# Designs tried in a protein design run: peptides against a protein of PDB entry 4J2C. Part 19

Target 1, 107 residues: chain A of PDB entry 4J2C
Amino acid sequence: MEDPFFVVKGEVQKAVNTAQGLFQRWTELLQDPSTATREEIDWTTNELRNNLRSIEWDLEDLDETISIVEANPRKFNLDATELSIRKAFITSTRQVVRDMKDQMSTS

## One batch from the design tools (peptide; aimed at target 1 D3 V8)

Design b2_p18_3_s2 (made by RFdiffusion4, then SolubleMPNN; from b2_p18_3, 9 letters changed)
Fold by OpenDDE base, seed 5:
Structure b2_p18_3_s2 (fold): chain B 107 residues (1-107), chain A 18 residues (1-18)
Amino acid sequence: as target 1 above (107 residues)
Amino acid sequence: SLLEKYEKIIEKWKKRQE
């Protein structure tokens, strides 16, 4: 059976990088209102949220695949080390997303 | 089944790559 995990992982990583850049700009705009326009704030906020939602959606699927593989490890030929790496990726990525969302909700 | 769910996820991912 095919394993698209790494493809989605790559997409998530790309979205994370994009989100981090947008988040930085978002903080800059809020830090100096004199240089911030409503249009750029709205655009940055929307793009950031879109990326975060995309990441969360993919992480849900990735998390589900881990549960499936753990139930049938021989079927998918994955060892404990690989599963740990995948779990760590999901956990750390969720934390990154949560940190950005928390700051956005308090500002 | 779990396998069916995985297959659905695979198909969904494939469509996004098209």
Scores: peptide ipSAE 0.080, ipTM 0.654, DockQ to the pose 0.862
OpenDDE base, seeds 1, 2, 3, 4: peptide ipSAE 0.071, 0.053, 0.067, 0.062; ipTM 0.647, 0.625, 0.637, 0.637; seed 3 fails the geometry check

Design b2_p18_3_s3 (made by RFdiffusion4, then SolubleMPNN; from b2_p18_3, 8 letters changed)
Fold by OpenDDE base, seed 5:
Parts: sequence; C-alpha cells; structure tokens
Structure b2_p18_3_s3 (fold): chain B 107 residues (1-107), chain A 18 residues (1-18)
Amino acid sequence: as target 1 above (107 residues)
Amino acid sequence: ELEKRYEEIKKKWLERLK
C-alpha cells in the first residue's frame, strides 16, 4: 500500500496555516472591540476551533502510526531519518496547537 | 495486530484523499 503520510502532513500543515490566520484575526477582534461584531467573533472562534480539532484528529492517527512503527521497526521499512522527521512534525505541530488553545482558554 | 492497525489508518487516509 502507498504511504500517504506526507500527504496527510501537507493537509495538517494547511490546517495549521489556516488556524494561525484565524487565530490572528481572533486576537485582533478581541483587542479592538470597535472593529468587531459578535457575528464575526463567533464565526472566527468556531472556525478556529474546527481547524484545531481537525489537526488534533489527524495528529492522533499520525502519532499512532509512529508508535506502531517504533514498536515494530523491522516490520516497517522506514529509515531513522524519516521516522525522526515524522516525530518532529507531530511534536512541533502539537506545540503550535497547544499554544493557540492555551491563549484561547485564557480569554 | 499492530500491522493491521497501521494499514487501517493508511487505508482511511487514502480513502479521504481519494
């Protein structure tokens, strides 16, 4: 079977970029109420949450595949470099998501 | 069976990306 990891990775990266844009707008709306409507705040908040949820969902699957490979390295043909790249991506992406969620929870 | 689980995940991804 083909390895679609890099494609999923790409989709996650797109979702992260989208979330970061929404997060920026979210912060702007909260910083200047005169430029914000309740409707836009709600829309932005919901879209942001949806994107973050989507990312977390994919990260869960990505992380599971990593765990499986690490538990059975000889059964899968992934070299150490590729595995490290995949692990680093998951770790860094989780941190980015966590940072946004932390800021949202304090507002 | 971990290998089967791995393939299930991949299959799910492929279906979504189809």
Scores: peptide ipSAE 0.533, ipTM 0.906, DockQ to the pose 0.820
OpenDDE base, seeds 1, 2, 3, 4: peptide ipSAE 0.524, 0.522, 0.523, 0.531; ipTM 0.905, 0.904, 0.905, 0.906

Design b2_p18_3_s4 (made by RFdiffusion4, then SolubleMPNN; from b2_p18_3, 7 letters changed)
Fold by OpenDDE base, seed 5:
Structure b2_p18_3_s4 (fold): chain B 107 residues (1-107), chain A 18 residues (1-18)
Amino acid sequence: as target 1 above (107 residues)
Amino acid sequence: SLEERYEEIKKKVLERQK
């Protein structure tokens, strides 16, 4: 069967990069209110949250594909090394998302 | 089935790339 994982991974990576940029701007706006407008704060916050939700949604699909492959690895031609890489990607990405969400929830 | 679910995810991903 065709492997869709690389496509979703690419989309997640792009969304992570976007989210990190938005998060950086978000922190800057909150650190120096004199340079911030409520409109920019709201826009940045909303865009950041949307990106984070998009990432989480994609990670759920990726996690599910791993479970499916592990049920019949020979059918999907994936070895333990590749599965480990995919699991590590999901775990590390979820941690990045969690760190940003934790900081947003306390601000 | 798991296979059907995999195809659904695949289809969804491919549609987003169009």
Scores: peptide ipSAE 0.253, ipTM 0.795, DockQ to the pose 0.901
OpenDDE base, seeds 1, 2, 3, 4: peptide ipSAE 0.235, 0.251, 0.242, 0.245; ipTM 0.786, 0.795, 0.788, 0.789

Design b2_p18_4 (made by RFdiffusion4)
Pose (drawn by RFdiffusion4):
Structure b2_p18_4 (pose): chain A 104 residues (1-33, 37-107), chain P 18 residues (1-18)
Amino acid sequence: MEDPFFVVKGEVQKAVNTAQGLFQRWTELLQDPTREEIDWTTNELRNNLRSIEWDLEDLDETISIVEANPRKFNLDATELSIRKAFITSTRQVVRDMKDQMSTS
Amino acid sequence: SEERWEELFNRWHEREAE
């Protein structure tokens, strides 16, 4: 088989980009005073977070699985470090948006 | 662990095929 981690990584990257875009408009709709647009934007943004959060759990499990069986997966160590790094950074990106959503 | 790995990768390949 081929390792789909980077495919799913790409999917997560796109959703984050989509979430970043919605978050920007979401901030605007609050700072320059309708209800229907705000509601749609809020829930779509939450929809992007739902997908990202779920994908990060699975991706993080794959790293746990690879480390428990290194010979089977033969992953370059640098590549593996970058994978954990992606989960770390992306989790931070998502958490930061939600915090701004909570206070704003 | 092997069964779970196959489940994850199969699900991701199904999504890629869509």

Design b2_p18_4_s1 (made by RFdiffusion4, then SolubleMPNN; from b2_p18_4, 11 letters changed)
Fold by OpenDDE base, seed 4:
Structure b2_p18_4_s1 (fold): chain B 107 residues (1-107), chain A 18 residues (1-18)
Amino acid sequence: as target 1 above (107 residues)
Amino acid sequence: MEEKYEKIKNKWLERKKK
């Protein structure tokens, strides 16, 4: 049986890719107001926020699983290497999300 | 803690079924 972690990882990666595309469009709309409509700005902003929120929700669950395993590693079959991989994924993904959120808040 | 872990895993497994 496949570890369900890879299911959520795939969904998070898809949401990140979607968010990055939306973020790019968001920046384009703000940088060239002559081609931007309020409707597209609102739609892009909302879709971007929704994707970022979805990612953050899954990252919280992922982070919680790591914390639980680390609290009592003998109860679980995950080794240090796998935990490191999962931690790295969470950390790098959070950084990507934070970078987009920071730019949105300072615009 | 184990209960919470299983709840999270079950949530992910449900996504896999879809």
Scores: peptide ipSAE 0.473, ipTM 0.877, DockQ to the pose 0.689
OpenDDE base, seeds 1, 2, 3, 5: peptide ipSAE 0.417, 0.459, 0.450, 0.470; ipTM 0.865, 0.875, 0.872, 0.878

Design b2_p18_4_s2 (made by RFdiffusion4, then SolubleMPNN; from b2_p18_4, 9 letters changed)
Fold by OpenDDE base, seed 4:
Formats: structure tokens, C-alpha cells, sequence
Structure b2_p18_4_s2 (fold): chain B 107 residues (1-107), chain A 18 residues (1-18)
């Protein structure tokens, strides 16, 4: 069976890509109100927030699994390399999400 | 903690099966 981490990682990456596209459109709509309708702004904003929330939810689960493994290293067979990869993925993804959220909160 | 780990992993496995 495939490592389930690969599945959640792939879905998070997909959600990040979707969020980045929505964020770009969100920025464009706010920069030029003449091309924007309230409906599209609201839809884009809601979809963006939904994607970001989905990402954060999966990151919490990922972070929890790492914490459990690190608390009981001899009960699990994940090596240091794999743990580092997962940690790096969480850290980098959280940063991407934070950057978008920070810009949304200041607008 | 091990129980929680299995719970999360099983959730992911279920998602993969869709």
C-alpha cells in the first residue's frame, strides 16, 4: 500500500496551487475595482479562505503525527530523513499560507 | 498517542481509497 503521507501531501500541494491562483485573482480584483463585481470578490475570497483552511487542517494532522513519532521514536519505523522531509514540507507550506493570510488581513 | 497516530493514518488511507 502507498504511504498515506504521499496522498495528503499531494492534496495539500494541490490546495496550495489552487489558493495561489485564487490569491492572484483576489489581488487583481482589489487593485482594479472597475473589473470586479462584488459577487466575484466574495466568491474568490470565500474559496481562497476555504482552501487555506483545508491546508491548515491537514498540516495540523501532519504536525501531530510527527510529534507522536518524535515522542516515541522506537515505536515507529520512520527514519530521520523522512521526518526531516515532512517537517520541511509543513514549515514551508505554513509560510506560504501565512504570507497569503497576512496580505489578506491588511487589505 | 499510538492510537491517535493510527487514527490519522487511517483517515488518510480512507481518503486515498476514494
Amino acid sequence: as target 1 above (107 residues)
Amino acid sequence: MEKRYEEIVNKWKERAAK
Scores: peptide ipSAE 0.591, ipTM 0.907, DockQ to the pose 0.673
OpenDDE base, seeds 1, 2, 3, 5: peptide ipSAE 0.584, 0.586, 0.585, 0.589; ipTM 0.904, 0.905, 0.905, 0.907

Design b2_p18_4_s3 (made by RFdiffusion4, then SolubleMPNN; from b2_p18_4, 11 letters changed)
Fold by OpenDDE base, seed 3:
Structure b2_p18_4_s3 (fold): chain B 107 residues (1-107), chain A 18 residues (1-18)
Amino acid sequence: as target 1 above (107 residues)
Amino acid sequence: MEEKLEKIFKKWEERAKK
């Protein structure tokens, strides 16, 4: 049986890539309103927020799994290195999401 | 805690099927 963590990690990574593309378009639309329709602005904004929310939800679950493993290390076979990698992924991804959200909140 | 882990895994597995 595969570790489902990797599946979710992949989905989160895909969502991050999608969000980054949407964020870029979002900034372009706001920077040059003459090239933007209201429909595209609304769609892009909504899709971006939905993606970010999805990522945050998965990160919470991923973080919870790590907490559970750390609470009972003898029951789970994850070594310190793998645990660190997973923690780093969550931390870095949260930062990426936070950066986009911070920029969106200033608009 | 293990129960919660199983619930999370189950949720992920169900999502992957869709």
Scores: peptide ipSAE 0.489, ipTM 0.881, DockQ to the pose 0.684
OpenDDE base, seeds 1, 2, 4, 5: peptide ipSAE 0.488, 0.479, 0.484, 0.483; ipTM 0.880, 0.878, 0.878, 0.878; seed 2 fails the geometry check

Design b2_p18_4_s4 (made by RFdiffusion4, then SolubleMPNN; from b2_p18_4, 10 letters changed)
Fold by OpenDDE base, seed 4:
Structure b2_p18_4_s4 (fold): chain B 107 residues (1-107), chain A 18 residues (1-18)
Amino acid sequence: as target 1 above (107 residues)
Amino acid sequence: MEEKLEEIFKKWLERKEK
């Protein structure tokens, strides 16, 4: 069985890239109303929120897998370096999501 | 514990298939 962490990580990274693109467009639309339609704003906002929610859900799954592996390091043969990398990914990704959410809630 | 990981993965996969 393939390590599920890398599978989910890949999906999270893809969703983050998508969210970042949507977020950029979202900011552009709000900063230049003359070029923005309400339809595109609503669509972009909705898609962005959906992506962020998806990421948050996947991060919970990843966090749970880390907890399991961390409790049984010898069983899964993951060293401290790999665990640190996985934890760092979750932490940094959560921060990226939080930053976007904070900016969306501010406007 | 491997069963638990598999369970998480299966649930994740199920969500992504929808």
Scores: peptide ipSAE 0.289, ipTM 0.813, DockQ to the pose 0.455
OpenDDE base, seeds 1, 2, 3, 5: peptide ipSAE 0.191, 0.204, 0.231, 0.218; ipTM 0.730, 0.735, 0.757, 0.741

Design b2_p18_5 (made by RFdiffusion4)
Pose (drawn by RFdiffusion4):
Structure b2_p18_5 (pose): chain A 104 residues (1-33, 37-107), chain P 18 residues (1-18)
Amino acid sequence: MEDPFFVVKGEVQKAVNTAQGLFQRWTELLQDPTREEIDWTTNELRNNLRSIEWDLEDLDETISIVEANPRKFNLDATELSIRKAFITSTRQVVRDMKDQMSTS
Amino acid sequence: AAEERRENREALHEYYHE
């Protein structure tokens, strides 16, 4: 088989981009005073977070699985470090948006 | 797009769990 980690990584990257875009408009709709647009934007942004959060759990489990069985997966160590790094950074990106959503 | 996402998640599961 081929390793689909980078495919799923790509999908997470797109959803984050989508979430970033919605978050920008979401901030605007609050700072320059309708209800219907705010509601749609809020829930779609949450929809992007649902998908990202889920995907990150699975991707993080794959790293745990690879480390428990290194010979089967034969992953370059640098590549593997970058994979954990992506989960770390992406979790931070998602958490930060939610915090701004909570206070704003 | 939803079908492709399901296939990608199935492939990820099969690759790392089977």

Design b2_p18_5_s1 (made by RFdiffusion4, then SolubleMPNN; from b2_p18_5, 10 letters changed)
Fold by OpenDDE base, seed 4:
Structure b2_p18_5_s1 (fold): chain B 107 residues (1-107), chain A 18 residues (1-18)
Amino acid sequence: as target 1 above (107 residues)
Amino acid sequence: SEEERKKKREELRKFYYE
């Protein structure tokens, strides 16, 4: 069967894009209370948190696959460069999520 | 969705754990 890693990676990328949009709106709502309703703030906050949680869950699954590949290199025959790209994706995406979460926790 | 996530997790499991 085909390696499903890229499929999950794609879903994570979509979720990141969605989260970034929600985060921008979240920031705007908090910066201008006169244009913000409690309902939209709550909705945006919840949707953002849900997206971030989804990303974190998928990243955990992807990270596990890397551990499995590294433990069984001959079974999967994964190119070293490809493995590095996968690791970099997880690391950088976790940082993006962390940055948003840090800002949310201080607001 | 949760269903989609469940499916993807299952696909990962099938490929990497079996």
Scores: peptide ipSAE 0.547, ipTM 0.911, DockQ to the pose 0.734
OpenDDE base, seeds 1, 2, 3, 5: peptide ipSAE 0.540, 0.547, 0.544, 0.546; ipTM 0.907, 0.911, 0.910, 0.911

Design b2_p18_5_s2 (made by RFdiffusion4, then SolubleMPNN; from b2_p18_5, 11 letters changed)
Fold by OpenDDE base, seed 1:
Structure b2_p18_5_s2 (fold): chain B 107 residues (1-107), chain A 18 residues (1-18)
Amino acid sequence: as target 1 above (107 residues)
Amino acid sequence: SEEKRKELREKHREFYYK
């Protein structure tokens, strides 16, 4: 069986792109209330939150796999470079999500 | 999409927790 990490990573990346688009629309709606409806604001907000939660859940799963791999290095045979890339992806993605969540919570 | 998610999660569990 092939390592599904990269596939899940790809799904997370797609979800991030979707969230960033929703976040941009969210900011636009709040910046110009004259062009915004309550319905679109609510829809955008809900979709954005759902995407962010999905990303966070997937990141937790991915993070757990790193712990498993590090505890069983001979079983999975991943080099340090690949592990670093995986860790960096999780860290950077968490930061992207955190930034959006922080801005939403302060609005 | 939900089906794909389930499939990925199953593969994930099979690979890492087997």
Scores: peptide ipSAE 0.452, ipTM 0.860, DockQ to the pose 0.890
OpenDDE base, seeds 2, 3, 4, 5: peptide ipSAE 0.449, 0.440, 0.443, 0.446; ipTM 0.857, 0.856, 0.859, 0.860

Design b2_p18_5_s3 (made by RFdiffusion4, then SolubleMPNN; from b2_p18_5, 10 letters changed)
Fold by OpenDDE base, seed 2:
Formats: C-alpha cells, sequence, structure tokens
Structure b2_p18_5_s3 (fold): chain B 107 residues (1-107), chain A 18 residues (1-18)
C-alpha cells in the first residue's frame, strides 16, 4: 500500500490555498465596507473558519502519523530527511493557519 | 469535504495502524 501521507498533505495544501483566498476577500471586505454586505461578510467568515478547521483536523491526523512512525521506525523505514520534511510541513502550515486565525480574532 | 476526509482518515488508519 502506498503511503497516504502525501495524499492528505496535498488536500491540506488545497485547503490552505482556498483559505488564503477567502482570507484575502475577508480582508478586502473589512477594508472597504461600501463594497461589503453583511451576507458576504458572514459567508466569507464562515467559509474561512470551516476551511481552517478542516486544515487543523488534517494536520492533527498527519501529526499523529509522525508519532506512529517515530514509535515504530522499523515498520516505515523513513529517513531523517523525510521525517524532517513532514514535520516542517505540519509546523509551517500550523503557523499559516494561526496567523489567519489571529488576525480574524483581533480585527 | 467531509466524505473525502473520512476516506483519507481511513487510508491513514489502514496504512499506519494495520
Amino acid sequence: as target 1 above (107 residues)
Amino acid sequence: MEEERKKKREELRKFYYE
């Protein structure tokens, strides 16, 4: 069986791209209220939050796989470089999500 | 999205836990 880590990683990246687009729109709506309706603000906000939640969920699953690999290295035979790349992806993606969430919370 | 998530979670489970 092929390692599904990369498949989920790909889905996370797609969700990040979607979230970044929504976040950009969210920012634009707040910057120019004359072009914003309450409906679009609410929709954009909700969609963005849903996407961010989706990402966070998948990242938890991916992070769990790393723990499993580290606990049973013989089964998976991942080298240090690959493991580092996986960890870096999770860490950096969490930071991207956190930055958006922080701005949404403090705006 | 949710169905896709379920599928991917199942794939992860199969690979990493079995």
Scores: peptide ipSAE 0.557, ipTM 0.912, DockQ to the pose 0.727
OpenDDE base, seeds 1, 3, 4, 5: peptide ipSAE 0.551, 0.553, 0.554, 0.555; ipTM 0.908, 0.911, 0.910, 0.911; seeds 1, 3 fail the geometry check

Design b2_p18_5_s4 (made by RFdiffusion4, then SolubleMPNN; from b2_p18_5, 10 letters changed)
Fold by OpenDDE base, seed 1:
Structure b2_p18_5_s4 (fold): chain B 107 residues (1-107), chain A 18 residues (1-18)
Amino acid sequence: as target 1 above (107 residues)
Amino acid sequence: SEEERKKLREKLREFYYK
C-alpha cells in the first residue's frame, strides 16, 4: 500500500483554496451591504465555517500520523526532510485557518 | 466530498495503524 499522506495533503490544500475563496466573498459581502443578501451572507458563512472545520479535522489526522511515524521510525523509513515537510505543512495550514477564523470572530 | 474524505481517512487508518 502506498502512503496516503500526500493524497490527504493535496485534498487539504484544495480545501484551503476553497475556503480562501469563500473568505474573500464573505469579506466582500460584509464590506458592501447594498449588494449583499442575507441569504448569501449566511450561505457563505456556513460553507466557510464547515470547510474550515473539515480542514482542522484533517490536519489533526495528519498530525497524528506524524506522531505514529516518529514512534515507529523503522517501520515507515521516512527521512528528516520528509518529516519536516509534513510538519511544516500542518503548521502553516493551521496558521492560515487561524487567520481566517480570527477575522471572522472579530467581525 | 464527504465520501472521499471518508475513504481517505480509512486509507490513513489502514496504512498507519495496521
Scores: peptide ipSAE 0.586, ipTM 0.921, DockQ to the pose 0.774
OpenDDE base, seeds 2, 3, 4, 5: peptide ipSAE 0.588, 0.584, 0.588, 0.589; ipTM 0.921, 0.920, 0.921, 0.922; seeds 2, 3, 4, 5 fail the geometry check

Design b2_p18_6 (made by RFdiffusion4)
Pose (drawn by RFdiffusion4):
Structure b2_p18_6 (pose): chain A 104 residues (1-33, 37-107), chain P 18 residues (1-18)
Amino acid sequence: MEDPFFVVKGEVQKAVNTAQGLFQRWTELLQDPTREEIDWTTNELRNNLRSIEWDLEDLDETISIVEANPRKFNLDATELSIRKAFITSTRQVVRDMKDQMSTS
Amino acid sequence: SLEERYEEIVERWKEKYL
């Protein structure tokens, strides 16, 4: 089979971009004083987070699975390091948005 | 097993994204 990790990585990347866009408008709707638009934007942003969080759990498990069976997957080590790095950075990106959403 | 779990993850991703 082909390894779909990078396909799912691409999907996570797009959702983060979408979340980044919604977060920007979400901040505006709060800083320059309606309710209906704020509610829609808030819940769609949370929808992007739901998908991202889920996908990151699965992607992180695949790294755990690959490390428990290195010969089967034959992944380049540098490529594997970059995979963990993506999870690390993306988790930080998502957490940061939620923190700004909590205080703002 | 880990192998079964990997396949389940791959099948879920192929059904959802491909």

Design b2_p18_6_s1 (made by RFdiffusion4, then SolubleMPNN; from b2_p18_6, 5 letters changed)
Fold by OpenDDE base, seed 5:
Structure b2_p18_6_s1 (fold): chain B 107 residues (1-107), chain A 18 residues (1-18)
Amino acid sequence: as target 1 above (107 residues)
Amino acid sequence: SLEERYQEIVEKWKKRLL
C-alpha cells in the first residue's frame, strides 16, 4: 500500500504554521484597534478559519487512514512506533487547532 | 471496502499534493 503520510503531515504542519501566524496577527489586531482596519480583521479571521478548517479536514482523513491500517495491519508496513507517532501528531495538532478555536470563540 | 476507502484518501492526497 502507498503511504503518503509524511507528505500530508508536512502540509498539515505548514498549514499549522500559517494558522499560527494568522492567529498572532488576529490577536494583535484585536488588541490594538488603532493599528487595525476592519478589512484586515475580517480577512485575517477568514483566512485563519479557512486554514483551521483545512487542517481539521486533513486530520480527519489521517485519522481514518490510521483506523484502516489498524483494521488490517498486514497490508501496511507500519510498526507500533510509527503508528504511535502518527497518532501523536494527530492528537497534538488537534489540540493546537482547538486552542486557537477556543480563543477565537471567546473573543 | 476499507482498502478502497484508504486508496480513495490516498488518491485525493496525491492529486492535491503530489
Scores: peptide ipSAE 0.654, ipTM 0.936, DockQ to the pose 0.799
OpenDDE base, seeds 1, 2, 3, 4: peptide ipSAE 0.653, 0.647, 0.649, 0.652; ipTM 0.936, 0.935, 0.936, 0.936

Design b2_p18_6_s2 (made by RFdiffusion4, then SolubleMPNN; from b2_p18_6 with R12K K16R Y17L)
Fold by OpenDDE base, seed 5:
Structure b2_p18_6_s2 (fold): chain B 107 residues (1-107), chain A 18 residues (1-18)
Amino acid sequence: as target 1 above (107 residues)
Amino acid sequence: SLEERYEEIVEKWKERLL
């Protein structure tokens, strides 16, 4: 079976980095209205949400693949360590996304 | 099947990323 996990992981990580950058800008815009236009706020907010949604979508697929692997381990050449790493990545990434979403929802 | 679902996900990824 094919295993493009590392590629997907890389793309998710890029999306996370992008989201974090957008999140930082988002916070800056809200902290100093004098340097912020409504247009940039809206753009930043939308881009941020889109990135977060993209990440969440990929995490769902990643999570599903793990479930499938665990259901049929003989078909996949993944040891416990690798599975643990993958699960940890999903968990930690979800947390990062959740943290940003929580802050956005309270603002 | 689960295998088919896995392949669907993989193909989706490949189409987008590879």
Scores: peptide ipSAE 0.660, ipTM 0.936, DockQ to the pose 0.801
OpenDDE base, seeds 1, 2, 3, 4: peptide ipSAE 0.658, 0.654, 0.657, 0.659; ipTM 0.936, 0.935, 0.936, 0.936

Design b2_p18_6_s3 (made by RFdiffusion4, then SolubleMPNN; from b2_p18_6, 7 letters changed)
Fold by OpenDDE base, seed 4:
Structure b2_p18_6_s3 (fold): chain B 107 residues (1-107), chain A 18 residues (1-18)
Amino acid sequence: as target 1 above (107 residues)
Amino acid sequence: SLEEKYKEIIEKWKKRLL
């Protein structure tokens, strides 16, 4: 495997999907306390934060690879289209994570 | 070098994913 980006991307996407599910449950638990236990809230919150942290960690590495390629694109076997796709993925994923984090911090 | 840093990240990923 020469370029594992697509695999990392896949793992990040899975983590995003997991986080979104946890976020939805987190929202539901907070909206209806009568059906929520402190234990489930804590578990959900912790799992959510862990997933978000994992995503952000991978995004840092992904972003660094992009920065390196952009510094000297001729040294790397990536065309402009692929680079744009990777950049867009990082940007959009960061936004998704930010949105969840913002809502968690204001609740 | 930047190239070495790039390779380092790639290898880190490979170790985790393979």
Scores: peptide ipSAE 0.521, ipTM 0.913, DockQ to the pose 0.729
OpenDDE base, seeds 1, 2, 3, 5: peptide ipSAE 0.061, 0.060, 0.061, 0.044; ipTM 0.649, 0.638, 0.650, 0.627

Design b2_p18_6_s4 (made by RFdiffusion4, then SolubleMPNN; from b2_p18_6, 6 letters changed)
Fold by OpenDDE base, seed 4:
Structure b2_p18_6_s4 (fold): chain B 107 residues (1-107), chain A 18 residues (1-18)
Amino acid sequence: as target 1 above (107 residues)
Amino acid sequence: SLEERYEEIKEKWIKRLL
């Protein structure tokens, strides 16, 4: 494959969706201790953190490819529109991750 | 080089995802 970016993007999107589900469950567990076990809280927290870490790792690689392309745009077969889409994806995804991490750190 | 690094990242992705 010449450009696997879209595949990585898809994997990141899947991880984001998974993280959002875990985050929702995490919130529910902490807000209703009567229905939450320590085991499920710990499992959910761990899975959530792992997913967020995975996303952040991929975003670093994606961001690096953007930086490389921007350093020499003529070398790579990417137009300005595609580059903007990729940059926007990274930015928005980082924000989503940051929001979840911020809420976790304050709980 | 930057090109080599770019290819390294791509190859890593390919190995992992395909």
Scores: peptide ipSAE 0.475, ipTM 0.897, DockQ to the pose 0.819
OpenDDE base, seeds 1, 2, 3, 5: peptide ipSAE 0.448, 0.458, 0.446, 0.465; ipTM 0.891, 0.893, 0.891, 0.895

Design b2_p18_7 (made by RFdiffusion4)
Pose (drawn by RFdiffusion4):
Structure b2_p18_7 (pose): chain A 104 residues (1-33, 37-107), chain P 18 residues (1-18)
Amino acid sequence: MEDPFFVVKGEVQKAVNTAQGLFQRWTELLQDPTREEIDWTTNELRNNLRSIEWDLEDLDETISIVEANPRKFNLDATELSIRKAFITSTRQVVRDMKDQMSTS
Amino acid sequence: SAAETRAENRKALREYYS
């Protein structure tokens, strides 16, 4: 088989980009005074978070699985470090948006 | 469809790391 981690990584990257875009408009709709557009934008943004959060759990499990069985997966160590790094950074990106959504 | 492709990618991820 081929390792689909980078495929799923790509999908997470796109959803984050989408979430970033919605978050920007979401901030605008609040700072320059309708309800229907705000509601749609809010829930789509949350939809992007649902997908990203779920994907990160699975991706993080794959790292745990690879480390428990290194010979089977034969992953370059640098590549593996970068994978954990992606999870770390992406989790921070998502958390930060939600915090701004909570206060704003 | 995009939803079917996502489902297939997630299945492949589970199978590969099982």

Design b2_p18_7_s1 (made by RFdiffusion4, then SolubleMPNN; from b2_p18_7, 9 letters changed)
Fold by OpenDDE base, seed 5:
Structure b2_p18_7_s1 (fold): chain B 107 residues (1-107), chain A 18 residues (1-18)
Amino acid sequence: as target 1 above (107 residues)
Amino acid sequence: SAEEERKKAREELRKFYS
């Protein structure tokens, strides 16, 4: 069996792209209320929140795999460079999610 | 669907790292 880490990573990346699109629309709707309906605002907000929650959940799973690998390095044969790349992805993605959540919570 | 793919990926992840 091949390592499915990057399969989940790919799904997270797709979810991030979707969330960023929804976030952009969310921002546009709030910037010009004359072109926005409450229905679209609610739909966009809910879809965005769902995507963000999915991303956060998957990042937790990915983060757990890193802990497992670090506890059993010989079992998985991952070098420090690979682990650093995986950790960097999780950290940077969490920051992207946090930035969107921070703006949503203050609006 | 995206949700189905996500579910399958998470299951594979669980199995591989179990």
Scores: peptide ipSAE 0.575, ipTM 0.915, DockQ to the pose 0.864
OpenDDE base, seeds 1, 2, 3, 4: peptide ipSAE 0.572, 0.572, 0.569, 0.572; ipTM 0.913, 0.914, 0.912, 0.913

Design b2_p18_7_s2 (made by RFdiffusion4, then SolubleMPNN; from b2_p18_7, 7 letters changed)
Fold by OpenDDE base, seed 1:
Structure b2_p18_7_s2 (fold): chain B 107 residues (1-107), chain A 18 residues (1-18)
Amino acid sequence: as target 1 above (107 residues)
Amino acid sequence: SAEERRKELRKKLKEFYS
């Protein structure tokens, strides 16, 4: 069985890109209400929140795999470089999500 | 669908890292 970590990572990356697009539109809609409908604002807001929650869920799952690997090094035997890349991805992605959430919470 | 794909991937993660 192939390690599914990289597949999930790829899906998270796609979700982040989608969220960033939604976030940009969300910002535009709120900046100029004259060009926005309530329906689009609500749809964009809902899609964005759902996307962010999905990302956070996947990051939790990915983070758990790190703990499992570190607790069972002989079973998985990942090299230090790969483990570092995985950890960095989770950390940086959480920051990206947090930045968007912070801006949404202040609006 | 994307949701179905996510569910399948979660299952695979659980299986691989069990």
Scores: peptide ipSAE 0.640, ipTM 0.936, DockQ to the pose 0.848
OpenDDE base, seeds 2, 3, 4, 5: peptide ipSAE 0.639, 0.633, 0.637, 0.636; ipTM 0.936, 0.934, 0.935, 0.936

